# Peptides against a protein of PDB entry 3HUF: the designs that were tried, part 68

Target 1, 320 residues: chain A of PDB entry 3HUF
Amino acid sequence: MWIIEAEGDILKGKSRILFPGTYIVGRNVSDDSSHIQVISKSISKRHARFTILTPSEKDYFTGGPCEFEVKDLDTKFGTKVNEKVVGQNGDSYKEKDLKIQLGKCPFTINAYWRSMCIQFDNPEMLSQWASNLNLLGIPTGLRDSDATTHFVMNRQAGSSITVGTMYAFLKKTVIIDDSYLQYLSTVKESVIEDASLMPDALECFKNIIKNNDQFPSSPEDCINSLEGFSCAMLNTSSESHHLLELLGLRISTFMSLGDIDKELISKTDFVVLNNAVYDSEKISFPEGIFCLTIEQLWKIIIERNSRELISKEIERLKYA

## One batch from the design tools (peptide; aimed at target 1 R27 F77)

Design b2_p29_4_s4 (made by RFdiffusion4, then SolubleMPNN; its pose is not in this set)
Fold by OpenDDE base, seed 4:
Structure b2_p29_4_s4 (fold): chain B 320 residues (1-320), chain A 29 residues (1-29)
Amino acid sequence: as target 1 above (320 residues)
Amino acid sequence: EEKEKKEKEKKKKEEEEEEKLYKEAEEEE
């Protein structure tokens, strides 16, 4: 989201979140959803127009800011952004940090982009929330992204967590739920005066982790926990591959269960399958190799003695 | 006291420069 602060008292010492929309900025405006009062004698009554666009799909992958347009309202002294005079028709900015100088005001408005990108595991939830979140200046998507800061877990009571949720946890993404999204939607007006009033997603995350025994205490408990082990996986999901990499596994990929030969068995401690393949092909598993699902693997990894548990399962199946 | 006086004089000078810029901006709008 865009946050503005200013040097001196020109913004009354407050920070403000700017959501997508249009703002008239000047000395003789009242702070509301479409106006930003700047208290400086050296600025015009109506000095500039800020227009923040909704996030693009690209912004989800890059963690880039919503486009920030600045237009001078035909003022005597003009407007500058990053020491450049704003053009007569307005200029658009994609920099994460903007120093906005209104007229000859010695103090600048500092606009900075606080990255918040929300990944959804479920396309139906994305469809439900994307419009509202985009109106908050929050990029949204389904695919994994290095820019992802938050992950929406679907609240299905008693279901196993998805691979997406597991991976989001290990990559240190803040896991949130629909209750947090609902809360975000309510704060839109209250954060106009104070950007610090943004709800802390970490509290939501702590509550999710505390109330769900499928999570370890921290991602660090699982990261590289299986270092030195080797697995083979069906080449089905990039997210599953990245999850196994974060566990410290050496990964071999195969195209079919028929490709699991004696050579692969000799180099591999276990085979990781998705649920669909595991359920359909369980009768056709090669002898002498441990096959498990990612969910079964996860249940072992969340245990404090995960390495010993996996070693025992591997040994039990090699001698069976 | 002398530091506070200099800071007050600096602030007053900044306010006077701002007030001059204000009048210059108000006369055009």
Scores: peptide ipSAE 0.044, ipTM 0.629, DockQ to the pose 0.135
OpenDDE base, seeds 1, 2, 3, 5: peptide ipSAE 0.040, 0.041, 0.043, 0.033; ipTM 0.614, 0.608, 0.647, 0.581

Design b2_p29_6 (made by RFdiffusion4)
Pose (drawn by RFdiffusion4):
Structure b2_p29_6 (pose): chain A 301 residues (1-255, 262-274, 288-320), chain P 29 residues (1-29)
Amino acid sequence: MWIIEAEGDILKGKSRILFPGTYIVGRNVSDDSSHIQVISKSISKRHARFTILTPSEKDYFTGGPCEFEVKDLDTKFGTKVNEKVVGQNGDSYKEKDLKIQLGKCPFTINAYWRSMCIQFDNPEMLSQWASNLNLLGIPTGLRDSDATTHFVMNRQAGSSITVGTMYAFLKKTVIIDDSYLQYLSTVKESVIEDASLMPDALECFKNIIKNNDQFPSSPEDCINSLEGFSCAMLNTSSESHHLLELLGLRISTFMKELISKTDFVVLNGIFCLTIEQLWKIIIERNSRELISKEIERLKYA
Amino acid sequence: STSTTIVVVVVVIVAASVAVYYYYYYESD
């Protein structure tokens, strides 16, 4: 999401989260859902227009920002963005840091992008919530992405968690649920400061894993719990390979050395396991000679 | 003399205030 703040007291010492849409910025304008007051001698009463475009699907994967546009409103002293004078017809920016000077104001409005891309575990969930989050400047998607910051698990309807959830937990993504999304549906009309929505997501995540037999205490105890073991799988996607890597496994991808060297086969007279079955063991017992002893029992037998 | 000096100082202050106002704040539609 986009945030603005400034030195001096030109934004009254406050920061602000800017959603997709248009803002009029100027000396004689009141701070509301569509106006930003910036007080300085050289800033025109109505000085600049900031237009933030809604996100594209590609941004969910790249982590790129919503397009930020600035128009100078035929002002007395002009507008610059990153020291470039804003021409007529305005300019658009896809960088993550923007220094915006209004007139001759010695203090710049500093706009910066905070990473926030939300992955859903369910297509019906994505379709229900995507437009809401896109209007806040939050890219969403279903497939794996390296720019994902949060993961929405399905309602844990007294049932096992999905591989997407296990993977998000291991790569240290913040896991959230419907209740946090309900909170996000509250905030479009609001004028709120930098980092206003982020801590609630962490509180939601910390509460989810509490008293939950689908999760251990932390991603740290799960990571490298199966070191010294090895495995094999058919056409391993880079995500499943990375998931198994995070467990400390040695992996051999296939399209007498696939059988005796390899302790077990991970799926989607050899011994086979699903990741769902491997997660049950990855939690269960205590030590390295216990939580990896039940997996060592399933191999000999 | 004293009254003429006070008047010239007040005119210079008003003129400077107006010029500053005109340069930074005056704006037409």

Design b2_p29_7_s2 (made by RFdiffusion4, then SolubleMPNN; its pose is not in this set)
Fold by OpenDDE base, seed 5:
Structure b2_p29_7_s2 (fold): chain B 320 residues (1-320), chain A 29 residues (1-29)
Amino acid sequence: as target 1 above (320 residues)
Amino acid sequence: EKKKEEELKKEAEKEEELKEKLEELKKKL
């Protein structure tokens, strides 16, 4: 989201979030959803127009800012952004930090981009929330992204957490739920005057972890917890592969269950399968191979003695 | 219009003097 602050109390000591939309900036406007009052005698009554665009699809993958357009409203002394005079038709900016000088005012408006990019685990929840979050200047999507700051967990009551949720947790992404999104929607008007009223996602995250026994106490408890073990997996989701890498596993990939030969078995401590393949093939697993699902592996990983548990299970099946 | 421009220029000069005083105060704190 874009946040503005200013030197010399020209914004009355307030930090303000700029959501996507158009703002008239000047000395003789009243602060509201479309106006920014600036307190300086050097600034025109109506000095500039700021236009914040909604996030692009590219912004979800890059964590880049919503485009920031500045137009001078035909003022005598113009407007500058990062020491450059704004062109007569206005200019657009994708820099994360903007120093906006209005006329001859010696105090700048500082605009900075606070990165917030929300991944959804469920397409249905994305379809419900994407429009509202985009109107907050928050990029949203389903695919994994290095720019992802927050992850929306699917709250289907009584289901195990998904691979996406497991991976988001190990990546140290802030896991949130629908309650946080609802709360975020309610503060939109309140944050116009005070950007500090933005709800803390870390509090929501702490509450999710505390109240759900499917989470370990920290990502650090699981990261590299299986270092030294080797697994094989079917070439499935990239998230599943990255999850196993974060556990410290050496990973071999195979294309079909028929590719699980004696050589692969000799180099592999266990085979990771998806639920559908595990359930269909449970009777046909080669003797001496330990097969499990990611969800079964996760149940071992969340235990404090995960290494001992996995070792015992490997040993049990080597002698079976 | 010219009188308003001269007034705006004088107010700009006062705001610059205020900025300098604030930066001097920050160096003393």
Scores: peptide ipSAE 0.016, ipTM 0.297, DockQ to the pose 0.377
OpenDDE base, seeds 1, 2, 3, 4: peptide ipSAE 0.016, 0.000, 0.000, 0.016; ipTM 0.296, 0.213, 0.245, 0.308; seed 1 fails the geometry check

Design b2_p29_8 (made by RFdiffusion4)
Pose (drawn by RFdiffusion4):
Structure b2_p29_8 (pose): chain A 301 residues (1-255, 262-274, 288-320), chain P 29 residues (1-29)
Amino acid sequence: MWIIEAEGDILKGKSRILFPGTYIVGRNVSDDSSHIQVISKSISKRHARFTILTPSEKDYFTGGPCEFEVKDLDTKFGTKVNEKVVGQNGDSYKEKDLKIQLGKCPFTINAYWRSMCIQFDNPEMLSQWASNLNLLGIPTGLRDSDATTHFVMNRQAGSSITVGTMYAFLKKTVIIDDSYLQYLSTVKESVIEDASLMPDALECFKNIIKNNDQFPSSPEDCINSLEGFSCAMLNTSSESHHLLELLGLRISTFMKELISKTDFVVLNGIFCLTIEQLWKIIIERNSRELISKEIERLKYA
Amino acid sequence: SEIEEEEELAKEENEEELGDENREYDELL
């Protein structure tokens, strides 16, 4: 999401989260959902227009920002962005840091992008919530992405968690649920400061894993719990390979050395396991000679 | 549209504030 703040007291010492849409910025304008007051001698009453475009699907994967546009409103002293004068017809920016000078004001409005891309575990969930989050400047998607910061698990309806959830937990993604999304549906009309929505997501995550037999205490105890073991799988996607790597496994991808060297086969007279079955063991027992002894029992037998 | 109306209003207010003076913005173009 986009945030602005400034030095001096030109934004009254406050920061602000800017959602997709249009803002009028100037000396004689009141701070509301569509106006930003910036007080300085050289800033025109109505000085600049900031337009933030809604996100594209590509931004969910790249982590790129919503397009930020600035138009000078035929002002006395002009508008610059990163030291470039804003021409008529305005300019658009896809960088993550923007220094915006209004008139001759010695203090710049500093706009910066904070990473926030939300992965859903369910297509019906994505379709229900995507438009809401896109209007806040938050890209969403279903497939794996390296720019995902949060993961929405399905309602844990007294049932096992999905591989997408296990993977998000291991790669240290913040796991959230419906209750946090309901909070996000509150905030479009609001004028709120930098980092206003982020801590609640962490609180939601910390609460989810508490008293939950689908999760251990931390991603740290899960990571490298199967070191010294090896495995094999058919056409491993880079995601499943990375998931198994995070467990400390040695992996052999296939399309007398696939059988005796390899302790077990991970799926989607050899011994086979699903990742769902492997997760049950990855949690269960205690030590390295216990939590990896039940897996060593399933191999010999 | 709403954006066009706000741009016309901003032009009128800025012309009123400018008065008989000239825009230093033109020298930057």

Design b2_p29_8_s1 (made by RFdiffusion4, then SolubleMPNN; from b2_p29_8, 9 letters changed)
Fold by OpenDDE base, seed 2:
Structure b2_p29_8_s1 (fold): chain B 320 residues (1-320), chain A 29 residues (1-29)
Amino acid sequence: as target 1 above (320 residues)
Amino acid sequence: SEVEQEEEEAKKINEEELGDGKRERDKLL
């Protein structure tokens, strides 16, 4: 989201969120969803127009800002952005930090980009929320992104958490739910004048973790908890691979259960399978190796003695 | 010139605004 602040109290000491849309900036406008009052004697009654575009698909992957357009409204002293005079037709900016000078005003409006990118675990929830969140200047998507700041957990009552949720937790993404998205949507009007009124996602996250026994107390309890162990997995999900890497596992990949030879078994402590393969092939598991699902592995990892539990299962099958 | 007079007026207005902004900062200290 774009946030503006200014020196010399020309914005009345307030930080303001600029959502996608058009704003008239000047001395003789009233603060609302489409106007920004600037208190300065040296600026025009109507001085500039700011236009913030909705996020692009690229912005979800890069954490880049919504495009910021500035146009001078035919003022005597013009408008500058980053010490450069704005062109007659207006200019567009993709920098994360903009110093906006209106005319000869000695105080600058500082616009800065606060990154917020929301990943969804479920396509249906993305389809429901994406439009509203994009109108807040929040990029949204399904795929993993290095720019992802928040992850929307699908709450199915009585189901295990998904691999996507497990991975989002371990990569220290703030996990949120539909209740937070609803709250975020309702505060849109209240945060126009005061950016500090933005709802804290960390409180939502703490409440999710506290009320769900499927989460460990922290990501740090699980990160590298299985260091020194080796696993083999089906080459299925990239998220599954990255999850196992974050556990500190050495990973070998195979294409089918038939590719698990004696050499692979000799180098591997356990095999990680997807639920479909685990349920269909239980009778055909290789002898002398521990096979489990990611969900079964997760249930072991959340325990304080995870290393001892896995070691006991490995030993039980080596000596059977 | 009219342009020079308007630049001098703008300069005076800016000096007043800088002076007001200093006085407000000095009240917060």
Scores: peptide ipSAE 0.029, ipTM 0.584, DockQ to the pose 0.032
OpenDDE base, seeds 1, 3, 4, 5: peptide ipSAE 0.030, 0.027, 0.009, 0.029; ipTM 0.597, 0.551, 0.368, 0.583; seed 1 fails the geometry check

Design b2_p29_8_s2 (made by RFdiffusion4, then SolubleMPNN; from b2_p29_8, 9 letters changed)
Fold by OpenDDE base, seed 4:
Structure b2_p29_8_s2 (fold): chain B 320 residues (1-320), chain A 29 residues (1-29)
Amino acid sequence: as target 1 above (320 residues)
Amino acid sequence: SEEEKEIELAKKENEEELGDGESERDKLL
């Protein structure tokens, strides 16, 4: 989201969030959803127009800012952004930091991009929330991204957490739910005068972890917990691969169960399968190797003695 | 300097138009 603050109290000492939309900036406007009052005699009654665009798909992958357009409203002394005069038709900016000078005002408006990028676990929830979140200047998507700051957990009562949720947790993404999204939808008006009134996602996250026994106390409890073990992975997602890497596993990949020969078995401690392959191919599993799903692996990993548990299961099947 | 006077005037004008509101910087995560 874009946040503005200013030097010399020209914004009344307050930080303001600029959601996607158009703002008239000037001395003789009242602060609301479409106006920014600036307090200085050197500033025109209506000085500039700020336009914040909605997030692009690229912004979801890069963590880049919503495009910030600045137009001078034919003022005597113009507008500058990063010491450059704004062009007659307006200029657009993708820099994360903007120093905006209105006319001859000695104090500048400082705009900075606060990264917030929300990944969804399922397309239905994305379809429900994406429009509203984009109107908050929050990029949204389904695919894994290095720019993701938050992950929406699908709350199904009595279901296991998804691989996406497991991976989001281990990569230290803030896990949130629909209750937090609902809260975000209500805050838009209250944060106009105080950017600090944005809801804390960490409280939501702490409550999710506390109330769900499928989570360890921290990502650090699981990261590299299986260092020194080797697995072979069949027909899993990219998130599954990255999850296994974060566990400290050496990973081999193969395309079919038929590719599992005696040589691979000799070098591999266990085989990780997706649920569909695990359920359909149970009868076709190679002898002398431990096959499990990621969800079954996760149940072992969240235990304090995960290394001992996995070793016992490997040994049990190697000598069976 | 003329700039320092303009800054000081602008500060004073802003202080006269703005009531005392201290906002503490909480680190928004």
Scores: peptide ipSAE 0.025, ipTM 0.495, DockQ to the pose 0.025
OpenDDE base, seeds 1, 2, 3, 5: peptide ipSAE 0.019, 0.020, 0.020, 0.021; ipTM 0.553, 0.545, 0.542, 0.562; seeds 1, 2, 5 fail the geometry check

Design b2_p29_8_s3 (made by RFdiffusion4, then SolubleMPNN; from b2_p29_8 with E2K I3V E12K E21G N22E Y25R E27L)
Fold by OpenDDE base, seed 4:
Structure b2_p29_8_s3 (fold): chain B 320 residues (1-320), chain A 29 residues (1-29)
Amino acid sequence: as target 1 above (320 residues)
Amino acid sequence: SKVEEEEELAKKENEEELGDGERERDLLL
């Protein structure tokens, strides 16, 4: 989201969130959803237009800002952004920090990008919420991204958490739910005068962890917890691979269960399968190797003695 | 659009202020 602040009292000492939309900026406007009052004698009654575009798909992957357009409204002294005069037709900016000078005002408006990118685990929830979140200047998507700051957990009562949720947790993304998204949708007007009124997702996240026994107390409890073990996995999911890497596992990949030879078995402590392969191929598992799903692995990982539990399961099958 | 109408109004106001151009120097002192 874009946040504006200003030097001196030209914004009345307040920070403001600028959502996607158009704003007339000037001395003789009233602060509302489409106007920004700037208190300076050297600023025109209506001085500039700010237009913030909705997030692009690229912004989801990069964590880049919504495009910020500035147009001078044919003022006597013009408008500058980052010491450059704004062109007659307006200019567009993708920098994360903008110093906006209106006319000869000795104080600048400082616009800065606060990164927030929301990943969804479920395409139906993305379809439901993406439009509203984009209107808040929040990039959204389904695929994993290094720019993701938040992850929407699908609350299915009685289901195990998904691999996406497990990975999001270990990546230290803030896990949120639909209740937080609803709350975000209501704050648009309240944050006009004070950007600090933006709801903190951390409290939502704490409540999710506290109320769900499928989460460890912290990501640090699981990160590198399986260091020194080796697994083989079916090359099906990048998120699954990255999850296993975060556990500290040495990973070998295979394309089919038939590729699991005696040599691979000798070097591998266990095989990780997806649910579909595990359920369909239970009868065809290689002898002398421990095969489990990611969800079964997760149930072991969340235990305080995870290393001892895995060692016992490996030994049990090696001597059977 | 309401925004376009307001931009046109702003332009007219600023064109009028361009004519009154002497007064703004004294307000920065």
Scores: peptide ipSAE 0.217, ipTM 0.729, DockQ to the pose 0.289
OpenDDE base, seeds 1, 2, 3, 5: peptide ipSAE 0.214, 0.212, 0.215, 0.040; ipTM 0.723, 0.724, 0.737, 0.615

Design b2_p29_8_s4 (made by RFdiffusion4, then SolubleMPNN; from b2_p29_8 with I3V E5K L9E E12K E21G N22E Y25R)
Fold by OpenDDE base, seed 4:
Structure b2_p29_8_s4 (fold): chain B 320 residues (1-320), chain A 29 residues (1-29)
Amino acid sequence: as target 1 above (320 residues)
Amino acid sequence: SEVEKEEEEAKKENEEELGDGERERDELL
């Protein structure tokens, strides 16, 4: 989301969040959802329009800012952004830092982008929340992105956590739920005067981890925990591959269990399958190899003695 | 839109202030 602050008292010493929308900026406006009062004698009564666009799909993958449009309202001294005069029709900006100078004001408005990108685990929740979150200037999506800062976990009572949730946790993405999204939707008015009133997701995350025994204490407990082991990965997602890499596994990728010969079995500690392949091919598993799902692997990894547990399961099948 | 009306009004006010501010500058010269 965009945050503005200014030197001196021109913004009354307050930081403000600019959500997607249009703002008239000037000396003789009242601060509200569509107006920004700037206190300086050298600023016009209504000086500029700021327009923040909703996030694009590209912004979700890049962590780039919502487009920031600045239009001068035909003022005597104009408007500058990053020392450049704003054009007659307005200009659009995608830089993360904007130095906005209104007329001859000796102080500048500093606009900066605070990155927040929310990944969803399922399309139904994305469809429910995307519009509201986009109206907060928060990019949203389903696919993994290096720009993701938050991950929405679906609270299903008694269900195992998804591979997406496991991977988000190991990536140190802040896991949130629908309760945080509800809270986030209510703060839009309260943060107009103080951007510091934006809710921290960290408390929501701590509560999720504390109340769900399917999470380890930290990502660091699991990262590289399986270093030195080798797996064959069959018919898994890209998130599954990245998850196994974060565990420190050497990964061989195959399309079919038939691609695994006796030589490869001798060099592979275990085979990782998705649930569909595991359930359909249970009868056709190669002899002498340990086959498991990612969810079964996760149950081992969250244990403090994960390396010993896996070693014991591998040995059990080599000597059976 | 209400915003477009406010922009048009703001532009008119600023054009009027341009005229007055040019007159004040010419009176100070």
Scores: peptide ipSAE 0.278, ipTM 0.747, DockQ to the pose 0.318
OpenDDE base, seeds 1, 2, 3, 5: peptide ipSAE 0.268, 0.273, 0.275, 0.274; ipTM 0.756, 0.754, 0.752, 0.770

## One batch from the design tools (peptide; aimed at target 1 I43 K76 F77)

Design b2_p30_1_s3 (made by RFdiffusion4, then SolubleMPNN; its pose is not in this set)
Fold by OpenDDE base, seed 5:
Structure b2_p30_1_s3 (fold): chain B 320 residues (1-320), chain A 30 residues (1-30)
Amino acid sequence: as target 1 above (320 residues)
Amino acid sequence: KKKEEEEKKKEEEKKLEEEAEKEYEELLKK
């Protein structure tokens, strides 16, 4: 989201969130959803127009700002952004930091981008919330992205957390739920005057983790916890692979259970399967190897003695 | 230092306000 603040109390000492939309900026406008009052006599009654675009698909992957358009409203002294005069037709900016000078005013408006990118685990939830979140200047998507700051956990997804949720947790992404999204949708009017009124996602996250025994105390408790072990995985999902990498596992990939030969078994401590393959192929599991699902693996990893638990299961099947 | 810089900026703002008012009065006389 874009946040503006200013020097010399020309914004009344307040930080303001600018959502996607159009704003008339000037001395003789009243602060509302489409106007920004600037308190300086050196500024025109109607000085500039700010237009913030909705986020692009690219912004979800880059964590880049919503495009910020500035137009001077034919003022005598013009408008500058980052010491450059705004062109007659207006200019568009993708920099994360904008120093906006209105006319001869010695105080600048500082606009800065606060990155918030929300990943969804469920396409139906994305479809429900994407439009509203985009109108808040929040990029949204389903795919993993290095720019993601928040991850929406679906509470309706049964008694177990998804692989996406597990991976989001290990990536140190702030996990949020529908209640937080609903709250974000309601604060749009209140945050116009005070950017500090944005709901704390970390408080939501802490509450989710505290109330769900499927989460470890920290991501650090799980990261590299299985260093030195080797697994084989069915080449099905990138998220599952990345999750296993974050655990410190050496990963071998296979296409079918029939590809698990004696050589692979000799180098592998356990096999990770998806639920569908695990349930359908239970009778066809290779002899002498520990097979488990990612969810079963997660239940072991969240325990303080995860390495000992896995070692016992491996030994049980190697010597049987 | 910060207070002195803010006071200096306020004095500059006041000068610029007076210039802007004079320029506005000149525009109203045309």
Scores: peptide ipSAE 0.046, ipTM 0.621, DockQ to the pose 0.062
OpenDDE base, seeds 1, 2, 3, 4: peptide ipSAE 0.036, 0.035, 0.031, 0.038; ipTM 0.523, 0.600, 0.616, 0.613

Design b2_p30_1_s4 (made by RFdiffusion4, then SolubleMPNN; its pose is not in this set)
Fold by OpenDDE base, seed 4:
Structure b2_p30_1_s4 (fold): chain B 320 residues (1-320), chain A 30 residues (1-30)
Amino acid sequence: as target 1 above (320 residues)
Amino acid sequence: DEEKKKEEEEKKEKELEEEAEKEFEEELKK
């Protein structure tokens, strides 16, 4: 989201979130959802127009800012952004930090981008929330992204957490739910005057982890917990691969169960399968190999003695 | 009365522009 603050008292010492939309900036406007009052001499009654665009699909992957347009409203002294005079037709900016000078005001408005990028695990929830979140200047998507700051888990009562949720947890993404999204939507008007009133997602995350026994206490409890073990996996999911890497596993990939030869067996402690392959091929698993799903592996990983548990399962099948 | 009010507003706006120009020049000298 875009946040503005200013030097001196020209913004009354307050920080403000700029959601996507259009703002008239000037000395003789009242602060509201479409106006920003600036208290300084030389600033025109109506000095500039700021336009914040909704996030692009690219912004979801890069964590880049919503496009920030500045137009001078034909003022005597003009408007500058990053020491450059704004063109007559207005200019657009994608920099994360903007120093906006209105006229000959000695103090600048500082606009900075606070990255918030929300990944959804469920396409139906994305469809429900994407429009509202985009109107807050928050990029949203389904695919894994290095820019992801928050992850919306699907709350299906009694279901295991998804691979996406597991991976989001291990990569230290803040896991949130629909309750946080609802709360985030309600604060829009209150944060106009004070950007510090944004809800803390970490409290929501702590509550999710505390109330769900499928999570360890921290990602650090699981990261590299299986260092020294080797697995083979079906080459089907990048998220699954990255998850296994974060566990410290050496990973081999195969295309079919038929590719699991004696050589692969000799180098591999266990085989990780997706649910569909596990359920369909359970009867045809090669002898002497420990095959499990990621969800089954996760149940072992969340235990404090995960290394001992996995070792016992490997040994049990080598002697069977 | 409306024209006189407009002239007074324009005069006040010019005075504010000149004062801000001085403030800007003073800040550049620090």
Scores: peptide ipSAE 0.032, ipTM 0.556, DockQ to the pose 0.131
OpenDDE base, seeds 1, 2, 3, 5: peptide ipSAE 0.028, 0.007, 0.024, 0.028; ipTM 0.523, 0.208, 0.536, 0.565

